Peptides against a protein of PDB entry 6TME. Designs and how they scored, part 9

Target 1, 324 residues: chain A of PDB entry 6TME
Amino acid sequence: NRLKRAYIALQAWKKAFYSDPFNTAANWVGPDVCSYKGVFCAPALDDPSVLVVAGIDLNHADIAGYLPPELGLLTDVALFHVNSNRFCGVIPKSLSKLTLMYEFDVSNNRFVGPFPTVALSWPSLKFLDIRYNDFEGKLPPEIFDKDLDAIFLNNNRFESTIPETIGKSTASVVTFAHNKFSGCIPKTIGQMKNLNEIVFIGNNLSGCLPNEIGSLNNVTVFDASSNGFVGSLPSTLSGLANVEQMDFSYNKFTGFVTDNICKLPKLSNFTFSYNFFNGEAQSCVPGSSQEKQFDDTSNCLQNRPNQKSAKECLPVVSRPVDCS
Target 2, 324 residues: chain A of PDB entry 6TME as posed
Amino acid sequence: NRLKRAYIALQAWKKAFYSDPFNTAANWVGPDVCSYKGVFCAPALDDPSVLVVAGIDLNHADIFGYLPPELGLLTDVALFHVNSNRFCGVIPKSLSKLTLMYEFDVSNNRFVGPFPTVALSWPSLKFLDIRYNDFEGKLPPEIFDKDLDAIFLNNNRFESTIPETIGKSTASVVTFAHNKFSGCIPKTIGQMKNLNEIVFIGNNLSGCLPNEIGSLNNVTVFDASSNGFVGSLPSTLSGLANVEQMDFSYNKFTGFVTDNICKLPKLSNFTFSYNFFNGEAQSCVPGSSQEKQFDDTSNCLQNRPNQKSAKECLPVVSRPVDCS

## One batch from the design tools (peptide; made by RFdiffusion4, then SolubleMPNN)

Design b2_p24_8_s3
Fold by OpenDDE base, seed 1:
Structure b2_p24_8_s3 (fold): chain B 324 residues (1-324), chain A 24 residues (1-24)
Amino acid sequence: as target 1 above (324 residues)
Amino acid sequence: SKKEEEERFEELKKKALERLEAKS
C-alpha cells in the first residue's frame, strides 16, 4: 500500500542522515508515518478514502545527509520543503515518480551536480527553489517551458547563457543572481507576460540591455546590478509603469539617464551607481524627490559628488557602445 | 550587505508563495 511505500522511503531517508542535531527524525519509528515529525498526510486525490503522505517539511532542521533513491516511493508528495539543511549529493532521478509535485524547495543545502532535470519531469510543478546550493553547468532551456510561477536559481554555480526560452516563462519571479551566467539578456525577455520580479545580480552578463525590457508592464523589481552591461539604458524603459525597484549599478553603462526613466510613476528606488553615465536629468538627481531614492555615485557626471576621475571616464565615455 | 540581500530574497520568496496561494 501507499503508506507502506512511504515507510520504506522515510526509513531509508533516516538512514541517510549523517547528523540530526534537533532529533527531527527521532519519532520516525514504526509504520504510522503520518505521525512522523515533518511528514504530513492527506486524503489521496484519486481516492479520498485513502490516506497518503502528501507533504514533507523539514525546513531549518540542519540535517546533514543525502537524498536516497527510495524517496521515489513517496509518489503522493506534492509539497517538498527541506530548505536550510545540510543535504548533499544530487537530487535522485527516482523523484520523477512524484508526479504530483507542486512545490519543490531544496534551497540552502549542499547539493551539487548539474541542474536537477528531474524537476522538468513534474507536470504540475509551480514553485521551484534550488537557490543557495552548488548546482553547476548549463540551465536547461526547458525550465522556462514549464508553467512555473516561481523560479529561484540564485547563489549556485550555473554558467552559460540565459536561454532564449525565457520569454515563454509564465513565472512571476525569476532569480539568476550570483551565478556565472554570461552573454546577453535575451530579447525574448519582453514576452514574460506574468513577470513581477527578476534579479540578475552578480553574473557575467554583458552586451546591451534589450529594448524589449520595456514591455514588462507588470515588473515591480528589476535588478541587473554587478554585471558587464554596456551601452545606454533603453529608452523603452519608460514603459515600466509598475517598476518600484530598479538597479543597474556596477556595470559599464554609458550615456544619459533620462527624465522618462526617473519619472516612472511607481519608481521608489533607482540605483545606477558605479557606471560611466555622463549625464542625468534633474529628476534623477538624488534628493530631487522625497518619494524616490536615487544613487548616481561613481559615474562620469558633471557637477555631482563622488564621481570617477576624468582619467577613468575619458577612455570609456569617448568610445560609447552603440546599442541601436 | 550579504545579509540584507538574503533578506530581500526571502521577501521575494514570501511574495511568490503568497501569489501562488492566491491562485490556488
Scores: peptide ipSAE 0.607, ipTM 0.944, DockQ to the pose 0.845
Fold by OpenDDE base, seed 3:
Formats: sequence, structure tokens, C-alpha cells
Structure b2_p24_8_s3 (fold): chain B 324 residues (1-324), chain A 24 residues (1-24)
Amino acid sequence: as target 1 above (324 residues)
Amino acid sequence: SKKEEEERFEELKKKALERLEAKS
């Protein structure tokens, strides 16, 4: 009965293909769905004697089409990987029936509409990758209430502010890059106890960086480049004992880049170019270390090459934003 | 560059999956 439902779902999906350049679904014929290319079966969790469709892997198939509602019949699927295709439309609400969903990867497709709220209905979801699509609107705060390990949201059309609930997230990696997020980074960010990598590249974020960033003891990658951040770098950044890659380039930061930041023990790359910093410690100077790489290009630094003109610097440096 | 950034994201994804597998 379960495999029959899977057959109905997979045949409906095949009919929803507009183009299959590699003939991936060419063998999707007959009731033996476990033999279908990209379809993986396993013993059911509730009855090991029953074989069910547990996974889909159509990565890099360049398939054009959409996800039909009948996919909701694949109730035993825990792994759904369909990245690097040309699927369009919305994620069907019927996927709420896939209560075993563990890894959901629809990255590099043509999906549109609001955040796929169906992902919030999956109680066991650990991995969510919806990057490189055309999702739009607000990010639901509830996404960070889930016990996710990885959240990839980059290269979409998400707008509005980053939810305060981010501090509740148990994710090790979160990417916000290349969206239209605005406002400040929530102070609750420091409560992300499992965070290793966070990327904010290329948004409309603004305001001061919260001091609470310094509480992210396990973070190895912190990239806030290409935004509208202002003020000085928080002194609490000295607490980032494990940071390896740090990027604050292409913002409106001012003030002095301190030794406490540039001498972080695990720091390998620190880019703070294209800002309005008016001073830096000797430890921050590019070439000062063989183990660390720095970029101080296009700031308001004295006696350094490739800096902004006095005309560009004076209006900003003379009116620093006080974040304290 | 875009290519370099894409590679970085792929690395992050790989690491995340490895961590998930280790916890599973």
C-alpha cells in the first residue's frame, strides 16, 4: 500500500516534468519504484518487514518542472534532495504529511512565493537548504524555534528584519546572505549556543553590531560584509576565541580597529576594507603576520595605501555614531 | 568573486552535513 502511494506520487511528478535533459526519469516505469533512478527505499521505521521510499536524490539533474501535490503521498521520505534543477512554483502544502522529513534540500531551483511554511510542520527536520531560489517576504520567527542544525537561506528575496527568535536557534550554521533583510542584528544572537558559522553578506542590515556577538565562543566564520552597519566594532569581539574568518568589509564602520580583535588566537582572515575606520593597531596592518591575512583597503587610515580621500572621510569620521 | 563565494557556501554545506551525520 505504501509503495502504491509512492508510485502514484512519482508518476504524478514525472508528468510534472517539462524537461529531463539527462533522462533521469526514463526508468520511472512500472510499480517497482525502488528501482527508479534517484529513488531510495529502506525498511519502514514502524515495520522493518515493509519496504518504503525513504529518500529522493535528484541533485544536478537539470530537470524543469514543478512539485505536484501528490508528493504528499511520499509519507515515509526522510531525505529530499533536489538541488541544481529548474523546478518552479511553490513548495506544496501537502508535504506536511511527510512527518519524517530530516533533510530538505531544494537549493538552486526556481521556486517562488513566501517562505515555505510547510517546513515548520516537520518535527524532525535538521537540515534546511532553500538557497538560490526566489523565495520572498518575511522570514517566519518560528524557523528558529525548531531544532535545526543547518539553515541556508542565502540568495533569495527575503525582506524585513531578522527575527529576535534567532537566539533560540540550535543551528550550527545560518546563512542570510544576498537577501533584502533590514534593521539591526538582534541582541539575542549571543544566545545561539551551537553557532559555528553565520553569514549576513549583501543585505540591507544597519545599526550597530550588538555587543552580544562576543558571546559566540564557538563561531569560526562571521561575515557581515556588504551591509549598512555603523559605529565602532564592539570591544566584546575579543571574546571570539575560535573565529577564523571574519569580514566586516563594505559597511559604514568608524573608529579604531584594536589589537584585541586582530590578535584573536584562531583568526586567519580579517577583512575590514571599504569602511571609515580612522585607525588600526599595528597587529591589524596587512603583512604584519605570516599566519594572518588582513585587508584595510579603502578606509580613513593615515599612512596606509589605497585609502579614501579626506573629502570622503571627513563628513563621516567627524560624526561617528555612538553605539554605547 | 561569485565563484569563490559559491565555493565557500558549498564548504559550509559540507561541514554542516558532516556534523549532522556525526550526531545521527
Scores: peptide ipSAE 0.585, ipTM 0.940, DockQ to the pose 0.876
Fold by OpenDDE base, seed 4:
Structure b2_p24_8_s3 (fold): chain B 324 residues (1-324), chain A 24 residues (1-24)
Amino acid sequence: as target 1 above (324 residues)
Amino acid sequence: SKKEEEERFEELKKKALERLEAKS
């Protein structure tokens, strides 16, 4: 039966533990898997009279080990939360059998290899958190074709460009931070109608910001700091009616920071420090508002403290990148 | 700091989960 399969899977997993500091799996003995710590049972969707393993929660268990292929026997699992452990290796392809997967959180582990494409096979997946691992290679464009609500990719080793398919995503939050993504932000980004938070921090992104960013009406957090973006800030950013946190610091932006941006109605924090801006509206000046915080440090602004020298500014400011 | 950034990400995660729960 299903619980027998679950027993086989869980015992295989226990055997795959190298270290269990909190003795989380100490009670993983016997056929009553529903009593196992971190294992949660529920009535099966196809037969309410049958009890199945529906969820795993081993968050913060500091377990060292790997995910054995036998985990594919947990076919009724919809919630898989194993963050803040020391699991290593790759995500088993056998997990494709977990067709009910809804939330998959393997963040803060030591997983390696390419993007776990098995996640793409789950038709009902809504939450994907693979952050703080060592996943590498290209991000498959198909990830944004899925009906995901949340995609956390930050702090990995992903490379290549952001897929153009990003515009198809229905996700409310996407984190790209602290990877090795390169190229431009796709213009299709403006089509992310459900987007609330997007974070690009600390990549190798470059080029001009697409004007289409201004179409992100629902965005409350937009962080593009610590990249290689150039040119002026798009005037269309005035369309970010709900943005609260905006960060463009540590880039190579030039031009003038306008009132239309700094007076955004919901803006609470706007950081544009460590760029090459050569002017700012009065509304952008730190201290100009009690409701908003600004940071204009280390730009090419006149009559402002902590700015770059003329020697540093002149070569860049005199040769502005045309984003038209 | 790294710690502060982690906390920010945790907040984002929390919000995302809350939104997901609200839809379910």
Scores: peptide ipSAE 0.611, ipTM 0.945, DockQ to the pose 0.855
Fold by OpenDDE base, seed 5:
Structure b2_p24_8_s3 (fold): chain B 324 residues (1-324), chain A 24 residues (1-24)
Amino acid sequence: as target 1 above (324 residues)
Amino acid sequence: SKKEEEERFEELKKKALERLEAKS
């Protein structure tokens, strides 16, 4: 039966533990898997009279080990949360059998290898968190074809351009931060109709920001800091009617920071420090508003404190990148 | 700081999960 299969899977997993400092799996003994710590049972969707393993929660267990292929026997699992452990290796392809997967959280582990493409096989997946691992290589474009609500990719080793398919994403939040993504932000980004938060911090992204960013009217957080972006800020950023947190710091932006950006109605924090901006509107000056926080540090602004030297500014400011 | 960034990501995660719960 289903619970017997679950027993086989869970015992195989216990065997795959190298260290269990909190003795989380100490009670993983016997056929009553529903009593196992971190294992949650529920009535099966196809037969309410049958009890199945529907969820795993081993968050913050600090378990060292790997995910054995036998986990594919947990075919009724919809919630898989194992963050903040020390699991290593790859995500088993056998997890493709978990067709009910809804939330998959393996964040804060030591997983390696390419993007776990098995996640693409789950038809009902809504939440994907693989952040704080060592996944590497190319991000598959197909990830954004999925009807996901949340995609956390930050703090990995992904090395590729951001797929053009990003515009197809239905996600409300996407994090790219602290990877090795390169190239430009795709113009299709403006088509992300459900986007609330997007974070690009600390990559190797470059080029001009696409004008289409201004179409993201539901965005509350936009962080593109610590990249290699050039050119002026798009005038279309005035369309970000709901943005609260905006960060363009630590790039190579030039030009003038306009009123239309700094007077955005919901803007709470706007950081554009450590760039090569050569002018700003009065509304952008730190201290100009009690309700908004600005940081213009280390630019090429006149009559402002803590700016770059003329020697540093001149070579860049005199050769602005034309994004038109 | 690294800690502050981690906290920010946790907040984003929390918000995302709340949105999912609201939709389900």
Scores: peptide ipSAE 0.603, ipTM 0.944, DockQ to the pose 0.853

## One batch from the design tools (peptide; made by RFdiffusion4, then SolubleMPNN)

Design b2_p25_1_s1
Fold by OpenDDE base, seed 2:
Structure b2_p25_1_s1 (fold): chain B 324 residues (1-324), chain A 25 residues (1-25)
Amino acid sequence: as target 1 above (324 residues)
Amino acid sequence: SELIEKIYNEVRDKITEEVRKKFRI
């Protein structure tokens, strides 16, 4: 009986709670698991006469505890939302049995260890949110081989380089922000055909931006701020026909910010502050447009306010990195 | 980040509704 297995799983989970401040699991008593707070039942996809646990939503319950291996008995779960809790430990490998998983949200918890590779075992996964945890180590390349719509990785402890497999991703949204990623952005990034929004904020990324970024025709948000990028902005950025928000602030970029970038047709906000740019086109000057916002603060620009001193600029500007 | 939260909310609402409809949840 599927509901009997669900009962075993949910009772094991209740026992794994250290604290339930809102008494969310107070009604988790008896075999009628479909009456449990945060448990959602539906007719099984393979047999509509059978009721199964299809979803879990314990968002914002402030529950402290861990995920026990018995959760692998919830084989009919397609939606697992447990964000904004205090769950700790690792994601159980037994969750590989949840072959109908479509949405997995464990964000805003205290999970630790490497990337939860069990997520790679779910053939139908479309949404992965593991942000605001303590996951560490390298990102497995295989994550981008999955047919995901959205991947939220931000605010973790991920290290190493971004996998070259990123170009295979079908995701419209990917967040890398506030990790410890290093190295260059892979040239394969230009192959992300469905990409709308990508965020690299606050990593240890370096090197030149790949020219292939200009192939991201559907991108509306591109934020690479607070990294160690060097060289000039790629001229191919003129190909970003749909970009609305672009941020390159707090890097080590040099060279000239061109008209072709600042005149992008849908560009509404372009921040390139806190770099070492030594020139900008008139179209890039803050206040030059009513429709576009620019920030050129703290560069090496002549005749602009709030720029770096000659002493700060000279060592960097005199030794530009050639990205050709 | 306000930007990330905005992105999250936009995507989450859309996907959740689609999945809920598909699975009759």
Scores: peptide ipSAE 0.282, ipTM 0.822, DockQ to the pose 0.809; fails the geometry check
Fold by OpenDDE base, seed 5:
Structure b2_p25_1_s1 (fold): chain B 324 residues (1-324), chain A 25 residues (1-25)
Amino acid sequence: as target 1 above (324 residues)
Amino acid sequence: SELIEKIYNEVRDKITEEVRKKFRI
């Protein structure tokens, strides 16, 4: 009986709670698991006459505890939402039995250890949110081989380089922000055909931006701020026909910000402040357009307010990194 | 960040609706 297995799993999980400040699991008593708060039943996909546990939603419950291996008995769960809790430990490997997993949201918890590789075992996974945890180490390259729609990795402890397999990703949204990623953005990034929004904010990424970024025709948001990028902006950025929000602030970019970038047809906000740019086109000047907002603060621009001193600029501007 | 939260909300709303329809939840 599927509901009996679900009962065993949910009772084991209740025992794994250290604190339930809102008494969310207070009604988790007896065999009628479909009445449990945060448990959602639906007809099984393989047999509509059978009722199964199809979803868990414990979002914002502030529950402290861990995920016990018995959760692997919830084999019919397609939605697992437990964000904004205080769950700790690792994601159990037994969750590999949840072959219908479609949305997995464990964001804003206290999970630790390496990337939860069990997520790679789910053939139908479309939404992965593991942001605001303490996951560490390398991203497995295989994450981008998954047919995901959205990947939220931000605010963790991930290290090392971004896998070159990123170009295989079908995701429309990917967040890398506020980790410890290092190295260059892979050239394969231009192959992300469905990408709308990508965020690299606040990492240790470096090197030149790859020219292949200009192939991201569907991108509306591109934020690479607060990194260690060097060299000039790629001229191929003129190919970002749909970009609305673009941020390169707080890097080590040099060279000239071109008219072709600032005149992008859908561009609403372009921030390139806190770099070492030594020139900009007139179309890039803040206030030059009523439809576009620019920020050129703290560069090496002549005749502009709030720029770096010559002492700060000269050592960097005189030794531009060649990205060719 | 405010940007990421905005992105999250937009994506979450769309995906959740699709999943709810698919799984009859």
Scores: peptide ipSAE 0.313, ipTM 0.841, DockQ to the pose 0.776
Fold by OpenDDE base, seed 3:
Structure b2_p25_1_s1 (fold): chain B 324 residues (1-324), chain A 25 residues (1-25)
Amino acid sequence: as target 1 above (324 residues)
Amino acid sequence: SELIEKIYNEVRDKITEEVRKKFRI
């Protein structure tokens, strides 16, 4: 009986709660698991006459505890939403049995350890949210081989390079922000055919931006701020026909910010402050457009306010990195 | 960041509705 297995799993999970401030699991009593708060039942996909646990939603419950291995008995779960809790430990490998998993949201918790590789075992996974945890180590290259719509990795402890397999991703949204990623953005990034929004904020990324970024014709948001990028902006950025929000602030970029970038047809906000740019086109000047907002603060620009001193600029500007 | 939260909300609203329909939840 599928509901009996679900009962075993949910009772094991209740026992794994250290604190339930809102008494969310207070009604988790008896065999009628479909009446449990945060438990959602639906007809099974293989047999509409059978009722199964298809979803869990414990978002914002502030529950402290861990995920016990018995959760692997919830084999019919397609939606698992437990964000904004205080769950700790690791994601159980037993969750590999949840072959219908479509949305997995464990964001805003206290999870630790390496990337939860069990997520890679789910053939139908479309949404992965593990942001605001303490996951660490390398990102598995295989994550980008999955047909995900969205990948939220921000605010963790991930390190090493971004896998070259990123170009295989079908995701429309990817967040790398606020981790410890290092190295260059892979050239394969230009192969992300469905990409709309990508965020690299606040990592240790470095090197030149790959020219292949200009192939991302569907991108509306591109934020690479607060990293260690060097060199000039790629001329191929003129290919970002749909970009609305672009941020390169707080890097080590040099060279000239061109008209071809600042005149992008959908561009609404372009921030390139806190770099070492030594020139900009008139179209890039803040206040030059009513439809576009620019920030050129703290660069090496002549005749602009709030720029770096000559002493700060000269050592960097005199030794430009050639990215060609 | 506010940007990430905006992105998140836009994506979640769309995906969740599609999934709920598919799985009859």
Scores: peptide ipSAE 0.282, ipTM 0.839, DockQ to the pose 0.800
Fold by OpenDDE base, seed 4:
Structure b2_p25_1_s1 (fold): chain B 324 residues (1-324), chain A 25 residues (1-25)
Amino acid sequence: as target 1 above (324 residues)
Amino acid sequence: SELIEKIYNEVRDKITEEVRKKFRI
């Protein structure tokens, strides 16, 4: 039966634990898997008379171990939360059998290898959190073809470019932060119709910001800080009618920070420090508004405190990148 | 980052609640 399969899976997993500091699996004894700590049963969706393991929650258990292939026997699991542990190795391909997977959270672990492509096999996946691991290589373009609500990729070892398919994403939240992504932000980004929050912090992204960012009408958080972006800020950023938090700090931007950006109606915080901006509108000056916070530190602005020297500014400002 | 943690907490709590309700977990 389905619970017998779950028992086999959970016992195999217990055997795959190297350390269980909080004795989380101490009660993982006997066939009554629904009594196991961190195991949640519910009536099966296909047969309400049958009890199945529908969820796993081992968050913050500090368990060291790996995910054995027998976890593929947990075919009724829709919620798999194992964040803040010390699980290592790879995500087993056998998890493709978990066709009801809706939320997959393996964040803050020690997982390695390429992007867990098994996540692409789950037709109903809405939440993917793989942040704070050691996943490496390219992000598969197909991730953005999925009907996801949230994608957390931050604090990994992902490399290469952001896929052009990003524009197909239905996600409200995407985090790329603290990886090794390179190249430009795809112009297709403006097609992300449900996007509320996007974070690019601390990558190796470069080039000009695409004008299409201004089409992100629902975005409330846009952070592109700590990259290698160049050129002027797109004038189309005036279209960000709902942006509250915007950060372009620690880049190589040049040009003038305009009124149409600093006067965005919902803008509460705009950080553009540590760039090479050579001018700003009065509305962008820190302290010009009580409702908005600005940081213009370490640019090439005249008559502002804490700016770069002329010697540092001149080589960059005199050779502006044309983004047209 | 503090920003990412804020985003995570806000989104995670909402989604988890919705899913738990859907699956009666």
Scores: peptide ipSAE 0.323, ipTM 0.847, DockQ to the pose 0.787

